# Designs tried in a protein design run: peptides against a protein of PDB entry 6PSE. Part 12

Target 1, 78 residues: chain A of PDB entry 6PSE
Amino acid sequence: PSEEEEYARLVMEAQPEWLRAEVKRLSHELAETTREKIQAAEYGLAVLEEKHQLKLQFEELEVDYEAIRSEMEQLKEA

## One batch from the design tools (peptide; made by RFdiffusion4, then SolubleMPNN)

Design b2_p30_8_s2
Fold by OpenDDE base, seed 1:
Structure b2_p30_8_s2 (fold): chain B 78 residues (1-78), chain C 78 residues (1-78), chain A 30 residues (1-30)
Amino acid sequence: as target 1 above (78 residues)
Amino acid sequence: as target 1 above (78 residues)
Amino acid sequence: SEDEERRRFFEELIETGRKRLAELEARLAE
């Protein structure tokens, strides 16, 4: 039998004391996993903001570069 | 009584059928929360990679910009 | 956009997660 099948049998045949302990255990694991989920999402938002700021800086530099490139081209043609 | 106190009473006084249902519910919620955590981490990693590529492009443009700026400065001083 | 979808996803996870975490921690403190 698989571990899942064995676990299912335990749940079906367990006394209330074991089931209450399992509810508590699962609640702890769920709390920890929920905390990790929140942290992962907060980190993702932070990186998104950093990427956005970098993109704005890149676009500004592109504008400045094209301005100088254009001026240089005009000077070389004169 | 608070919702927390009421839940605690339910767990303590519940029949095995309710407890088994709660174990099943919490197990399902744990699996779903774990999936969400993983998805958040995967999105975060993707954004990090995109940010890294953008940074490389920015640094390349910065080098090109400084080269043209320097040449322009020399032409204006001559 | 993809980034907007990612943002909404992250924000939803934080919102629902914080609420649920508070509930769970309150129960576990009993």
Scores: peptide ipSAE 0.738, ipTM 0.913, DockQ to the pose 0.939
Fold by OpenDDE base, seed 4:
Structure b2_p30_8_s2 (fold): chain B 78 residues (1-78), chain C 78 residues (1-78), chain A 30 residues (1-30)
Amino acid sequence: as target 1 above (78 residues)
Amino acid sequence: as target 1 above (78 residues)
Amino acid sequence: SEDEERRRFFEELIETGRKRLAELEARLAE
């Protein structure tokens, strides 16, 4: 039998004491996984903001670069 | 009583049928939360990689900009 | 945009997650 089938049988045949312990175990694991989910999302959001700020800086530099490039090109053509 | 106290009483006094249902519910929620965590991590990684590529482009542009700026400054000082 | 979708996704996970985590921690503290 698969581990899933064995687990299902265990749950079906278990006494209340085991089931209560399993509820507690799953609650702990769910709390941990939920915390990890939050942390992953917070990290993603932070990186997203950092990328956005970097993009703004990049676009500003592009404008400045094109201005100087154009000025130099005009000087060379004169 | 608080919601958590009521829940604790339910777990303590519950029949096996309720406990089995709760184990099933928590298992399902754990699976969903795990999937969300993974998706958040995948999105975060993608954004991180995009930020890294943008940073490389920005650094290249900074080098080019400083080169032109320096050349312009030299021309003005001459 | 893709970034807007990602942002909304992250924000939703944080909001729902924090609420649920608080509930779970309260239960486990008993």
Scores: peptide ipSAE 0.738, ipTM 0.913, DockQ to the pose 0.899
Fold by OpenDDE base, seed 5:
Structure b2_p30_8_s2 (fold): chain B 78 residues (1-78), chain C 78 residues (1-78), chain A 30 residues (1-30)
Amino acid sequence: as target 1 above (78 residues)
Amino acid sequence: as target 1 above (78 residues)
Amino acid sequence: SEDEERRRFFEELIETGRKRLAELEARLAE
C-alpha cells in the first residue's frame, strides 16, 4: 500500500489520543507553513516594488537619452 | 470562554469521528497553504529574474548614455 | 497586468495568512 493509504488507514483506526496529537501536530505544521507563505508574499511585494522603482529609473534615463540623442543628431545635421 | 478555549475543550472531549474530520480538514488546509507558499515563491523568483533583466538593460543604457554625454561634452568644449 | 495580479495574490496571502496564523498560535498556546 502507498504511504498515503497507510496513513489514511491509521487515521481511520486511531484512538482519540493519537488523533488529538495529530491535530496538534498538523496545527503546528500549518502555523509554520502559514508563516512561510506570509514571508514569501512579503518578499514578493518587496521585489515588485524594487522592480517598479527600477522601471521608473529606466524610463527616466530613456527620456534623457533620447533628448541627448536628438540634440546630437541636430548638431550633426547643422 | 474564548474561542480558543472552546476549541481546546472540543478537541479534548470530541469523539473519534470529529477528530478524524478535523485531521482531514487540517491536512487539506496544510496542502492548500503549502501550494500557496510554493506559488508565492515561484512568483517571487519570476519577479527577481525580470528585475535582473531590467537591471542589465538599465546598465547598458547607462553606458550608452555616458558615451553620448561624453561626446556632447567634448563637442561643447571644442 | 501580470504585476497587478501578482500584487493582489501576495496581498491576499498576507491578509489571510496573518489572520489564520494568529488563530493557530492562540490555539497552540493553550
Scores: peptide ipSAE 0.738, ipTM 0.913, DockQ to the pose 0.937
Fold by OpenDDE base, seed 3:
Structure b2_p30_8_s2 (fold): chain B 78 residues (1-78), chain C 78 residues (1-78), chain A 30 residues (1-30)
Amino acid sequence: as target 1 above (78 residues)
Amino acid sequence: as target 1 above (78 residues)
Amino acid sequence: SEDEERRRFFEELIETGRKRLAELEARLAE
């Protein structure tokens, strides 16, 4: 039998004491996984903000570059 | 009583049928929370890669900009 | 945009996660 089938059988045949312990175990795992989910999302937001700031800096530099490039091109054509 | 106290009492006094249902509910929620955590991590990784590519483009443009800026400065000083 | 969708996704996870985590931690502290 698969691990899932064995686990399902265990839950079906378990006494209340085991079931209460399993509820507690799952609650702990859910809390840990929830904390990890929050941390992953917070990290994602931080990286998004960093990328956004970098994009703004890039766009500003691009404008400055095109201005100087255009001036230099005009000087070379003269 | 607080919600947590009521829940604790419910778990303590519950029949096996309720406990099995709670195990199933918590297992389902754990699976969903795990999926959300994974998706958050995947999104975070994608943003990191995009930021990295943008950083490389920015550094390349910065080199080109400094080259032209320096040339223009030399022309103005002459 | 894609980044706006990602932002909304992250914010939703944080909001729902913090609420649920507080509930679970309260129960486990009993």
Scores: peptide ipSAE 0.738, ipTM 0.913, DockQ to the pose 0.936

